# Peptides against a protein of PDB entry 4M9S, part 23

Target 1, 135 residues: chain A of PDB entry 4M9S
Amino acid sequence: SRGLVGVECITPYSYKSLAMALQRCVEVLSDEDRSALAFAVVMPPGVDIPVKLWSCVIPVDICSNEEEQLDDEVADRLKRLSKRGALLSGKRMPVLTFKIDHIIHMFLKHVVDAQTIANGISILEQRLLEIGNNN

## One batch from the design tools (peptide; made by RFdiffusion4, then SolubleMPNN)

Design b1_p11_6_s3 (from b1_p11_6, 5 letters changed)
Fold by OpenDDE base, seed 5:
Formats: C-alpha cells, structure tokens, sequence
Structure b1_p11_6_s3 (fold): chain B 135 residues (1-135), chain A 11 residues (1-11)
C-alpha cells in the first residue's frame, strides 16, 4: 500500500493570507506564549510529541526546581497555544501530547530567527542526551 | 535540573 504522501500544495496566495493571519495571531500573544511558539519550530511537524520533550525546549521562568511543576507550566502554555487558532493540536490519551502542523511549522521556519532555531536544536539535543544518560 | 532559559527575541 503506497502511502499517499499528500503533497498539500499550499498555493502561494493561500500561504500569503495564512501568513498574514498567523502574523496577527503571533502579535497578540504574550511574550511567554510567543517564545513558546517560536521554539515549537525545533519539533518535527505532524508528530504527537510528549510534554516531557516539549519541556526540554520551552523556556519557563519557574522558581521551583521541581520537574513536575515544569511540565505543568509547559503544558499550560501549549494548551493556550492550542486554543489560539490552529497553532498546536493537543491529545490527552494515551499520554498528553502536542503536535505542530506542517503549515504552522513552515511559517515558523520563515519568521523565527535562524540563530534561535539553531540554539533551540542544540538545547534539545543536549537535554535529550541528559535524559538518555539518566536512564 | 532543567533550568529555564531566558526569553530571546525570536521574531
């Protein structure tokens, strides 16, 4: 069975209108939520990613060093983003996950600073190695 | 310990 790789041919015109709409959505976000959205660019699109992995890259200002509080704060940010249009899609079962759509991811690749993307990838890689070494 | 990183202008 050849999986239909549905090439969603986003026409440049639909992309421009969508990009303008997305830009407006980004402008009304809080600084914290906007930063969380920016770092979503380091995740593979179309994949349900567990909150624990999101917590590796989403910047949070938590005074508590409790890992459980970190995951909860990250989850709250991702939930807020999921409620603002089609920025993210959340699933609760079997595990709480969030997914970035291909269209949103493509938008972020164009508007997020290249150095920010590179830094986010480096941070993710470092923290994944730490998680892997602690198991 | 996962330390939060400071917000950098991203857009």
Amino acid sequence: as target 1 above (135 residues)
Amino acid sequence: PVYPKTLVPVF
Scores: peptide ipSAE 0.033, ipTM 0.651, DockQ to the pose 0.040
Fold by OpenDDE base, seed 1:
Structure b1_p11_6_s3 (fold): chain B 135 residues (1-135), chain A 11 residues (1-11)
Amino acid sequence: as target 1 above (135 residues)
Amino acid sequence: PVYPKTLVPVF
Protein backbone atom coordinates (compact mmCIF):
# COMPACT_ATOMS: atom_id res chain seq x y z
CA SER B 1 0.00 0.00 0.00
CA ARG B 2 1.26 3.48 -0.85
CA GLY B 3 1.39 5.99 1.97
CA LEU B 4 0.18 9.57 1.57
CA VAL B 5 3.28 10.23 -0.51
CA GLY B 6 3.10 13.64 -2.16
CA VAL B 7 0.33 15.06 0.01
CA GLU B 8 1.41 18.36 1.48
CA CYS B 9 -0.71 20.55 3.69
CA ILE B 10 -0.66 23.90 1.90
CA THR B 11 -3.78 25.50 3.43
CA PRO B 12 -5.51 25.53 6.82
CA TYR B 13 -8.51 23.94 5.11
CA SER B 14 -6.42 21.05 3.81
CA TYR B 15 -4.95 20.53 7.26
CA LYS B 16 -8.36 20.47 8.94
CA SER B 17 -9.82 18.07 6.37
CA LEU B 18 -6.87 15.71 6.57
CA ALA B 19 -6.84 15.82 10.38
CA MET B 20 -10.54 14.95 10.49
CA ALA B 21 -10.06 12.05 8.09
CA LEU B 22 -7.11 10.73 10.10
CA GLN B 23 -9.03 11.12 13.36
CA ARG B 24 -11.83 8.97 11.91
CA CYS B 25 -9.30 6.33 10.86
CA VAL B 26 -7.80 6.28 14.37
CA GLU B 27 -11.20 5.95 16.05
CA VAL B 28 -12.00 2.66 14.29
CA LEU B 29 -8.69 0.98 15.20
CA SER B 30 -8.41 -1.60 17.95
CA ASP B 31 -6.76 -0.44 21.17
CA GLU B 32 -3.63 -2.42 20.25
CA ASP B 33 -3.33 -0.97 16.75
CA ARG B 34 -4.05 2.55 18.03
CA SER B 35 -1.25 2.21 20.59
CA ALA B 36 1.11 0.98 17.88
CA LEU B 37 0.22 4.00 15.75
CA ALA B 38 0.82 6.38 18.66
CA PHE B 39 4.36 5.09 19.18
CA ALA B 40 5.12 5.54 15.47
CA VAL B 41 5.57 9.24 16.31
CA VAL B 42 9.05 8.51 17.72
CA MET B 43 10.32 7.32 14.32
CA PRO B 44 11.85 9.72 11.79
CA PRO B 45 9.34 10.37 8.98
CA GLY B 46 10.11 9.40 5.39
CA VAL B 47 12.58 6.66 6.37
CA ASP B 48 12.19 2.93 5.72
CA ILE B 49 12.58 1.48 9.22
CA PRO B 50 13.27 -2.28 9.71
CA VAL B 51 10.73 -4.22 11.79
CA LYS B 52 13.44 -4.92 14.37
CA LEU B 53 13.64 -1.21 15.20
CA TRP B 54 9.84 -0.88 15.30
CA SER B 55 9.77 -3.75 17.80
CA CYS B 56 11.85 -1.60 20.17
CA VAL B 57 8.92 0.79 20.76
CA ILE B 58 5.66 -0.91 19.68
CA PRO B 59 3.91 -2.22 22.82
CA VAL B 60 3.17 -5.94 22.50
CA ASP B 61 1.72 -8.36 25.02
CA ILE B 62 3.27 -11.73 24.24
CA CYS B 63 3.37 -14.86 26.39
CA SER B 64 6.94 -15.62 25.32
CA ASN B 65 10.07 -13.48 25.38
CA GLU B 66 11.04 -14.90 21.98
CA GLU B 67 12.27 -12.09 19.73
CA GLU B 68 10.94 -13.88 16.65
CA GLN B 69 7.40 -13.89 18.04
CA LEU B 70 7.74 -10.23 18.98
CA ASP B 71 8.87 -9.21 15.50
CA ASP B 72 6.06 -11.20 13.87
CA GLU B 73 3.38 -9.62 16.06
CA VAL B 74 4.80 -6.14 15.48
CA ALA B 75 4.94 -6.78 11.73
CA ASP B 76 1.28 -7.87 11.73
CA ARG B 77 0.22 -4.69 13.52
CA LEU B 78 2.20 -2.49 11.16
CA LYS B 79 0.75 -4.36 8.16
CA ARG B 80 -2.78 -3.64 9.41
CA LEU B 81 -1.91 0.04 9.85
CA SER B 82 -0.48 0.17 6.33
CA LYS B 83 -3.82 -1.09 4.97
CA ARG B 84 -5.94 1.50 6.82
CA GLY B 85 -5.94 5.11 5.71
CA ALA B 86 -2.37 4.84 4.40
CA LEU B 87 -1.11 5.33 7.97
CA LEU B 88 2.14 3.53 7.08
CA SER B 89 3.80 2.25 3.92
CA GLY B 90 5.41 -1.19 3.87
CA LYS B 91 8.28 -2.53 1.77
CA ARG B 92 9.20 -6.22 1.63
CA MET B 93 12.48 -6.12 -0.28
CA PRO B 94 15.34 -6.27 0.49
CA VAL B 95 14.06 -6.51 4.09
CA LEU B 96 10.65 -5.88 5.62
CA THR B 97 10.43 -2.19 6.50
CA PHE B 98 7.73 0.33 7.32
CA LYS B 99 7.74 4.08 6.82
CA ILE B 100 5.66 6.84 8.37
CA ASP B 101 4.89 9.74 6.04
CA HIS B 102 5.60 13.32 7.05
CA ILE B 103 1.92 14.28 7.10
CA ILE B 104 0.96 11.36 9.36
CA HIS B 105 3.91 12.10 11.62
CA MET B 106 2.87 15.74 11.88
CA PHE B 107 -0.66 14.63 12.79
CA LEU B 108 0.64 12.30 15.52
CA LYS B 109 2.83 15.03 17.03
CA HIS B 110 -0.35 17.05 17.66
CA VAL B 111 -2.70 14.31 18.92
CA VAL B 112 -0.49 11.89 20.89
CA ASP B 113 -0.03 12.94 24.51
CA ALA B 114 3.37 14.38 25.43
CA GLN B 115 4.09 11.77 28.10
CA THR B 116 3.57 8.90 25.62
CA ILE B 117 5.95 10.58 23.17
CA ALA B 118 8.56 11.12 25.89
CA ASN B 119 8.26 7.51 27.05
CA GLY B 120 8.57 6.20 23.50
CA ILE B 121 11.70 8.26 22.84
CA SER B 122 13.27 7.09 26.10
CA ILE B 123 12.54 3.44 25.28
CA LEU B 124 13.88 3.79 21.73
CA GLU B 125 17.08 5.46 22.96
CA GLN B 126 17.64 2.71 25.52
CA ARG B 127 17.06 -0.08 22.97
CA LEU B 128 19.33 1.54 20.38
CA LEU B 129 22.11 1.78 22.97
CA GLU B 130 21.68 -1.90 23.81
CA ILE B 131 21.80 -2.88 20.12
CA GLY B 132 24.86 -0.69 19.57
CA ASN B 133 26.73 -2.14 22.55
CA ASN B 134 26.04 -5.75 21.52
CA ASN B 135 27.42 -5.28 18.01
CA PRO A 1 13.05 -5.76 27.14
CA VAL A 2 10.66 -3.67 29.22
CA TYR A 3 7.78 -2.69 26.98
CA PRO A 4 4.75 -0.76 28.16
CA LYS A 5 2.58 -3.57 29.54
CA THR A 6 -0.61 -1.56 29.60
CA LEU A 7 -2.19 -0.06 26.52
CA VAL A 8 -3.43 3.33 27.65
CA PRO A 9 -5.61 5.40 25.36
CA VAL A 10 -3.14 7.93 23.97
CA PHE A 11 -5.52 9.93 21.77
Scores: peptide ipSAE 0.031, ipTM 0.639, DockQ to the pose 0.047
Fold by OpenDDE base, seed 2:
Structure b1_p11_6_s3 (fold): chain B 135 residues (1-135), chain A 11 residues (1-11)
Amino acid sequence: as target 1 above (135 residues)
Amino acid sequence: PVYPKTLVPVF
């Protein structure tokens, strides 16, 4: 199983220990990677999300507004997060996707700033609407 | 398109 897939928090102790482990994992991230992880909270858990959709909400500081560079930078951040094991799971075929697990998502819902979540959702909705209108 | 470029305090 990849990451925390199949982990059940049966006891409060298990939940607390997992939360502490996740907190420590978040603390050692770079600011950039931590921000990327935070915005993962706006994605539905358990769903393989294409990088194109991640790029709608993951903040990147790139000099160029080229979408290709944006997607690549986003993918790199998500790849780094996936290397932390339980944080994200990547799938390369048929399309590069990343998935946030339910437990991580639940954790993020509690620790990410509520305004950040709201803003992220709004941005995602706007971008999805734009994508939909351009098709 | 304008994408979020700046990091905000999130945690």
Scores: peptide ipSAE 0.033, ipTM 0.648, DockQ to the pose 0.043; fails the geometry check
Fold by OpenDDE base, seed 3:
Structure b1_p11_6_s3 (fold): chain B 135 residues (1-135), chain A 11 residues (1-11)
Amino acid sequence: as target 1 above (135 residues)
Amino acid sequence: PVYPKTLVPVF
């Protein structure tokens, strides 16, 4: 773990109290939910992203390779994160989507392991290409 | 398709 204790989110606004609160929220997450949150850093902030795209990068240990089961498990993780205040925001209509806010995204860029970010981006790019070729 | 499945501490 990068020592989360010293990461101040430098924003144009004084978010010191918010950053501290976010750090505490992250620390109490399960390993699975924390990993899911970490990979949210590869998504563009402020955009409602459908679960199918989240499923390209959220690490899920499923026994079946069925995409439907993957989407359900990913959705459950993202739903849990959305209940943790400012971590994610979910929308059910018109389709199930989740969004990461700019502030949270900026926080994650500082605290998530650089190799994890790089791997997540690579995987996302690969999966998007595969989806595009199969349609 | 290979999805990331291994949970690694990232924080």
Scores: peptide ipSAE 0.031, ipTM 0.642, DockQ to the pose 0.047

Design b1_p11_6_s4 (from b1_p11_6, 4 letters changed)
Fold by OpenDDE base, seed 3:
Structure b1_p11_6_s4 (fold): chain B 135 residues (1-135), chain A 11 residues (1-11)
Amino acid sequence: as target 1 above (135 residues)
Amino acid sequence: PVFPKTLVPVF
């Protein structure tokens, strides 16, 4: 059975309506939460991503060098985004993960600055290499 | 990596 990958053809009209609705949601976010949402564009859509991988790309101004505090602060930002409707979906079990949906990811690809996307990908790649070399 | 405090106007 070939699962109908429903190519939701977002019509230009649906895109404008979605963009307007999402723009309003983005405008009411804090600067920190808005930045976190922007960097979600570097994650593969439809995949439950562990907080540890999110912490590689979510910008956090932490005064402490403690990695555990970084993951907690990142988790709190992602939790806030998940409470703002369909921006992210969180799962607590078996491991705390967050997922970006295809529609939101498609929106972010169009509105997030290209240099920000490129920087986020580069940072993610670097951090993944560091994690891989420490194992 | 110093994440720049400058919130890049992402949108």
Scores: peptide ipSAE 0.026, ipTM 0.632, DockQ to the pose 0.048
Fold by OpenDDE base, seed 2:
Structure b1_p11_6_s4 (fold): chain B 135 residues (1-135), chain A 11 residues (1-11)
Amino acid sequence: as target 1 above (135 residues)
Amino acid sequence: PVFPKTLVPVF
């Protein structure tokens, strides 16, 4: 099922209806899944992003220092989001990736707190630098 | 890595 990729918001009404539908979808999420979705706004839309990069920004309440468990928990959250209203699109091959669609990303840019977005970007940048320096 | 536990009410 190709998600909402083809829904050009042709009319303000369609946009409003979609926004209302998305808002309802977000409202029924758990706090954890909602937080994960919020941080998805930091990712570029339309790009298949590896779970490793998602793990840089998705908050996980894991007290474990085991990096492997972090990626798995992040993947599970993203999988749950992908099952709810096509909020994300997952690919398993060749590497597990998730993509946020442009329309969902636009929605998030309007509803997610600007400070949260800024913080998420900063965290992502820092962690990418750390990954780059360790390679 | 201490992920900030801060559930910032993002919505």
Scores: peptide ipSAE 0.027, ipTM 0.633, DockQ to the pose 0.045
Fold by OpenDDE base, seed 1:
Structure b1_p11_6_s4 (fold): chain B 135 residues (1-135), chain A 11 residues (1-11)
Amino acid sequence: as target 1 above (135 residues)
Amino acid sequence: PVFPKTLVPVF
C-alpha cells in the first residue's frame, strides 16, 4: 500500500482541497475518535510513536485502573483513525506504533483549540517525566 | 479519571 507519505502540498489549492477533505473526515468521526485525533497534534510529525506514549495524551474512559486496558483502548482508537485514510499510519512490527504525517499535523495545528494543544503538551510533559523517573 | 473528562469540542 503506497501510503500518502510523499505528498508535499506544492500548491495552496492542494492544501485547501486537502483541508476540506480532512474537515469532512473529522466531522464523521465519533466524539471519542475525534478527541483522540485532536491530541495527536502534540506528537512530533513523521515519527513512529509507540502506543505507550500515545496513552499519555489520548483521553480514554476506562472502568478499571488496569494500565493494560488503557493501552488496548488507545490502540483501538488509533487503529480506527488509521483506517480512516491518511489520518494516522500504523505499524505492527517490530512494535505497534502510530505516526502522524506532517500534512495532517499541520492541519490539526490550525483547527485544534489552542488551549487544548497547551493542555495536551503539559500532560505529555508530565507523563514523560513520570516515566523517566520510574526507570 | 486521569484525563479531564470534559471532551471540550476540540474542533
Scores: peptide ipSAE 0.026, ipTM 0.637, DockQ to the pose 0.046
Fold by OpenDDE base, seed 5:
Structure b1_p11_6_s4 (fold): chain B 135 residues (1-135), chain A 11 residues (1-11)
Amino acid sequence: as target 1 above (135 residues)
Amino acid sequence: PVFPKTLVPVF
């Protein structure tokens, strides 16, 4: 069975209209939620990513060093983004995950600063290595 | 220690 990789042929016109709509949605976000959305660009699109991996790249200003509080705060931000249009899709079972869609990811690749993307990837790589070494 | 990183203007 050849899986139909549905080439979502986003027409340039649909993309421009969607980009304008997304830009308006981004403008009304809080600074914290907008930053969380920007760092979503480092995740592979179409993949259900566990909150633990999101916590590696989502910037959170928490006074507590408790890892449980970090994951909860990250989850709350991602939940807010999932409620604002189609920015993210959440699943609760079997594990709490969030997914960025291909269209949103493509938008972010065009609007997020290249240095921010590079920094986010470097941070993710570093923290994944730390997690891997602690196992 | 998960250091809170400062919000850089991303857009």
Scores: peptide ipSAE 0.028, ipTM 0.627, DockQ to the pose 0.040

Design b1_p11_7_s1 (from b1_p11_7, 3 letters changed)
Fold by OpenDDE base, seed 5:
Structure b1_p11_7_s1 (fold): chain B 135 residues (1-135), chain A 11 residues (1-11)
Amino acid sequence: as target 1 above (135 residues)
Amino acid sequence: SYPKPRILPVP
């Protein structure tokens, strides 16, 4: 099966109108969901990412130190984002994953603060090292 | 603690 790498040529005009629409969608999000969306920028676009990896970068205020509760709370946030238009796409089989589309990722690269992006990458790298050392 | 993310307005 030849994966049609559809080069979606987004014209600058379609991008501007889409960006305005996306900005409106972002404004109506809760602070928690907006934070989750911001950190989604550190994930590679078009890739189905397991919830465990999302939990490395999505900020969650959980009183419980149970890892299982962290993944569940992160999954709930990502599910809410997936219901808000085309922000994320979720798959349940074979493993629960979420994917950020190229268009949304491109939008986030332009609107998320550079320091936020840098911090998110640093946090992801740190958590991946910790996971790798515990295996 | 996670830093507070900032999303800038679309120009």
Scores: peptide ipSAE 0.083, ipTM 0.752, DockQ to the pose 0.582
Fold by OpenDDE base, seed 1:
Structure b1_p11_7_s1 (fold): chain B 135 residues (1-135), chain A 11 residues (1-11)
Amino acid sequence: as target 1 above (135 residues)
Amino acid sequence: SYPKPRILPVP
């Protein structure tokens, strides 16, 4: 599915209309999908991000504690978001990636609480360091 | 456990 590629907010009216539409999309999400969307704010917009990096910040409760299921569950959540209101755009080749559009990212910066953003950044930084040290 | 994220209503 394609994100809101090519959409730019050029007027206050456009911003308000888009914000209202996005708010409606957020309201109908499950708690899990809404949580995933909130943490998408820590990713750089316009960049195809591998699922492995998304899994660093997307909250997932795995019953079996099998780490192998983490990426699959994260991918499923991101796929649902990509199909709903063009919140994300997915790409399957060469590897499965998801991208947040600039306009969606701008929306999230305004509506996600500051503590959530700070926590997400901290978690991402920590996990990236761990990945970098293990490679 | 992950902290509970919040998306606030649009003003």
Scores: peptide ipSAE 0.089, ipTM 0.748, DockQ to the pose 0.598
Fold by OpenDDE base, seed 4:
Structure b1_p11_7_s1 (fold): chain B 135 residues (1-135), chain A 11 residues (1-11)
Amino acid sequence: as target 1 above (135 residues)
Amino acid sequence: SYPKPRILPVP
């Protein structure tokens, strides 16, 4: 699998080809993983984001209210996405983080519904404020 | 509840 990480210049042709390839990758995802990928668009590209912050926006149906289970389930989804092409890049040290590539992020900006993006940003902002107020 | 995200077909 050629890692998308090496593409420095996107021509319109390269973008279209990449978009088609990414679309095929997205189509084979489960509904849950596809949803997680869609909400990844609200994160800044090229930044290692801790799982805790991902958990603010990644939709997870958890039976328990345990925060630890939330982070684990989110991490599992993000790990699956990282294994399916170069959708995400994970780092384990010093803390488990995931990063969305600029190219993938650009793709998502074009294909994710505008209302979904707006809602995701709003949710992220709200959750960040809550975290900030509880500290 | 999280909204259901929609990923549109690539034009």
Scores: peptide ipSAE 0.045, ipTM 0.703, DockQ to the pose 0.613
Fold by OpenDDE base, seed 2:
Structure b1_p11_7_s1 (fold): chain B 135 residues (1-135), chain A 11 residues (1-11)
Amino acid sequence: as target 1 above (135 residues)
Amino acid sequence: SYPKPRILPVP
C-alpha cells in the first residue's frame, strides 16, 4: 500500500500528525529494525537502491563473513521495514531494491543523531570506494 | 563494530 507517497505536508498540523505517527511507528520497531531505519537516512530519497548498497550501511550481526548472507539478512530487515507501510518501498524486479520516500527521509534527518548520519555517510563512502577498487 | 545508530525522540 503506497499510502503516504501522495501525502504532501501542506499544513503544520498534517506534519505534526505525520511526525507523531512516524514516531509511534519507530518506537514499536525492534532495536535491529530501528537501527536499519536510522541508517536509511544516508540514502538518497526517491531512488531505488540495490540491496548491495544498503548492505554497506545497514548494521548486521552475522556470524559469517559471507557476503551472500549479509545481503540476505539486510534484505530481510528492509523487507520488514517495507511491511510497515510508508517506511520503505521494495521492488523485486529486475533487481531487489528498496527506496526511502522523501517524507520519511525528512523525518529521519530530524530524528537521527547527527553523528550517526555522519558515520553512516563515511562508512558508505568507504565501502563504495572498496567496491569500486575491487571492480 | 558498527556504530550504534541513535534515533532521538521527536520533540
Scores: peptide ipSAE 0.083, ipTM 0.743, DockQ to the pose 0.594

Design b1_p11_7_s2 (from b1_p11_7 with F2Y H6R)
Fold by OpenDDE base, seed 1:
Structure b1_p11_7_s2 (fold): chain B 135 residues (1-135), chain A 11 residues (1-11)
Amino acid sequence: as target 1 above (135 residues)
Amino acid sequence: PYPKPRILPVP
């Protein structure tokens, strides 16, 4: 499968307009959905990522420690984000996945706090190691 | 368990 990494040359004008539109979208999100969007910055853009991997970094307050409930809640949040403009793209088959676009990812790299990004990467690395060791 | 994420306003 040829990953068309289209280098979209965003003009400064297009960037400013896009940033303003995205900022408006972010402002109307719930705190939970905004948190989910912030941590999407740690994912590689243009890649269909399974919900299980998203659940490693998306913050969820669950009443039970059941992994199935975690994945379902994460999936619901990502579904809501996918319905709001171009924030995420969902795919249901063969496995439920979500993808962050390069444009959205570039936006997040500029607006998400550097400490949040660093923490998200650290958490993802830790969770991936745990998954790898348990297999 | 999860850090509080921050998204800054676009300047």
Scores: peptide ipSAE 0.049, ipTM 0.707, DockQ to the pose 0.618
Fold by OpenDDE base, seed 2:
Structure b1_p11_7_s2 (fold): chain B 135 residues (1-135), chain A 11 residues (1-11)
Amino acid sequence: as target 1 above (135 residues)
Amino acid sequence: PYPKPRILPVP
């Protein structure tokens, strides 16, 4: 169910109401899931992003440096977020991807700390460069 | 280590 894909914030009131609802959703998240959601702001909205790319920015504390475990843990976090209705949309086939909707992305751009956004972008760029150089 | 993200309250 794509919960908010059809929600048009055509009025300031609608926007405020939606923002308040989203804030409430964010407040009840675990610290880990909230952190994952925060860094989702660096992803382009409306695009199905492979877990591998999410793993570049989603903070995960893993006991081993095994890449497979990293992707699995990231996927689990993103899955939890997707179960919170409109926060993310998961797609399992043909490749496991997650998408942030434009409205959620817009919300995050307003509420995520500017330094966090900048750091997330920098980390993403660095990781993408590393991936590109290793291939 | 990742920087600690911060989400601010909606105004």
Scores: peptide ipSAE 0.163, ipTM 0.801, DockQ to the pose 0.604
Fold by OpenDDE base, seed 3:
Structure b1_p11_7_s2 (fold): chain B 135 residues (1-135), chain A 11 residues (1-11)
Amino acid sequence: as target 1 above (135 residues)
Amino acid sequence: PYPKPRILPVP
């Protein structure tokens, strides 16, 4: 029996109600957590992404260029977002990862500024290239 | 430097 992956046809009504609820959640975030959430739009939905890859796009203002501090700060932001319910889901084992769900990703694609999305993709591509060249 | 992201109001 091929399980019908029910295409949850998000009706315009369901989308509007979800968008309104999510907008309220976004409004109460700190500026730094809201920034982290915005850049989550560049990640593929439904995939457990290691913190190292999140650190390529999540904006952080750290006093040192130490990679370990960068990953820790990014992890803290993602952990806070995961505690806000449906925004992100975290997994600690076997490695620390975070996942954005399809429905949240769909919301972000509509509400995040187009230039922000383009910049985030460009930054991710650049950082991945740098990582690949160093291996 | 990272850009300042904007999350727009839901219409």
Scores: peptide ipSAE 0.047, ipTM 0.701, DockQ to the pose 0.554
Fold by OpenDDE base, seed 4:
Structure b1_p11_7_s2 (fold): chain B 135 residues (1-135), chain A 11 residues (1-11)
Amino acid sequence: as target 1 above (135 residues)
Amino acid sequence: PYPKPRILPVP
């Protein structure tokens, strides 16, 4: 798999080709992984984001209220995305983090539904405030 | 409940 990391979109043509390739990658994802990828658009690109913050926006249907299980399930989804076309980059040390590449993020900004983006931002803001108030 | 996210097709 050619890692998409390092592809420069210099021309509209190159962007279109990359977008088509990314669209094909997205189409073969499970509904769950595709949903996770969609909400990745609310994260700042090029930043190593801890799994705990990803868990604020990644939609997971967990039967248990255990926060530990939530983080594990989110991490598994993000790991799958990192393996498929390098949609994300994972880092284990010092803390497990995932980063969305700027190119992938630009793609998502164009293809993710505007309402999805708005909802994701709102949810993230709310969860961050809750975390901040509980500390 | 999380809203259903949608990724639109690339034109």
Scores: peptide ipSAE 0.099, ipTM 0.763, DockQ to the pose 0.621

Design b1_p11_7_s3 (from b1_p11_7, 5 letters changed)
Fold by OpenDDE base, seed 5:
Structure b1_p11_7_s3 (fold): chain B 135 residues (1-135), chain A 11 residues (1-11)
Amino acid sequence: as target 1 above (135 residues)
Amino acid sequence: SYPQAKILPVP
């Protein structure tokens, strides 16, 4: 395949080589972690996003009724992604946040299915509205 | 519930 080499970006790596490396990383993820990574595409790149907002779009199949446990489960998934090929960057202070960089986000825009992206946006919008209505 | 995400091969 031609890969994503035709996409303009600034990186110390060959974009084709980076795309191939990222593809390999994605292939070895668990289904849950791969789903979390896919939905990360709906977040703006280069922005430190609080875990609470990530929890609006990261899919969780089994969780308790406690919101605190939901955030913890989401945080654990994002932490695993941050340790695997630096797919995300985490910060603990002043608030626990995760960030997707521009290069990873650009990769995801090209490989995540269009319907998945649309679904993720819809889910995020719905959850944000719910949060807003509860404040 | 959340739908299953799909990631396609690098084109």
Scores: peptide ipSAE 0.255, ipTM 0.841, DockQ to the pose 0.727
Fold by OpenDDE base, seed 4:
Structure b1_p11_7_s3 (fold): chain B 135 residues (1-135), chain A 11 residues (1-11)
Amino acid sequence: as target 1 above (135 residues)
Amino acid sequence: SYPQAKILPVP
């Protein structure tokens, strides 16, 4: 088994046990939800991130380019993930946000393909710049 | 188009 390198985390579960449990959760996800979860690795853990920022990296192919529809679709995906154990944590107030826990984030950093991570970061950076220029 | 995400199995 691949060990967790470089980060110590306090958990009631061993990393291996937790990783196996998380893997089972990931395996039962739809392809779209699994992709959303994978790209969640680019977000800083433990931070309540607005849906608008999630929409910068969460892949959505079905909805229109309307920001409202995009955000709604992204929110729905993130909500589904939040309902599946500890994958994400959502808050509705003051604004709709989602947070990835440190433990889940460490898991994702370990299992998500390096190229996927790099691509996600690149896309996020690009879209953040676009948002900054449009405001 | 979005890049295809890949999650590897836990060894």
Scores: peptide ipSAE 0.258, ipTM 0.839, DockQ to the pose 0.695
Fold by OpenDDE base, seed 1:
Structure b1_p11_7_s3 (fold): chain B 135 residues (1-135), chain A 11 residues (1-11)
Amino acid sequence: as target 1 above (135 residues)
Amino acid sequence: SYPQAKILPVP
């Protein structure tokens, strides 16, 4: 399902209504999917991002240290989020990617704990450096 | 271990 392209709310009323609707969507998520959504705040909005980059910040507890299994589990979580309203939008071709819309990103910036955001950014930066050094 | 993510209620 294509995520709805959200338009930035211009009025306080529209923002409040949208925020309440999104809060309701967040409340029905599992703990693991909610955590995945929280860390999506560190990604730039409106950009189709490959699963490999999402895997740098999405928390997954896997028994195997195989990178392939990590990407698959991350993809499954992101797929579930994409089916919950307008939280994410997925694209299969040419490469499997997911995108967070600007309106959802703005919502997350307001509701995700500041320490969570800071931790997510630090983890992303560290893992991106590791990827860059291995190339 | 990943840090615990927290989403706060909308005020």
Scores: peptide ipSAE 0.259, ipTM 0.841, DockQ to the pose 0.612
Fold by OpenDDE base, seed 3:
Structure b1_p11_7_s3 (fold): chain B 135 residues (1-135), chain A 11 residues (1-11)
Amino acid sequence: as target 1 above (135 residues)
Amino acid sequence: SYPQAKILPVP
């Protein structure tokens, strides 16, 4: 029985110290950006994800039902998160994508409310089904 | 209405 040696990410920082630093970064975010960051927990870490897929889970209160405006607003939020302590990493080419790093994702899994995670997964699944049925 | 996301304090 080869126990999966959980790669304890030996960061030079104690897990506690890193978590406290990240918590402080989260506390200074706007309510909208903090919500966006929370729902990022439903995405797999280390993967460049197109904005279109992010738009399935990032909560945006837009007055217009134009899909193009939704993607732009989502992109703006993700860009702000990428500028604040590198909570996300963005790439512009060939397609605009954002990635959550493993360390940030692990932090979010511990601090995001379980109900929020469940809701995010449910919303993502629903939106993916809708996209699949329209293709 | 999108559910309000909650981030809890680190223990």
Scores: peptide ipSAE 0.259, ipTM 0.840, DockQ to the pose 0.579

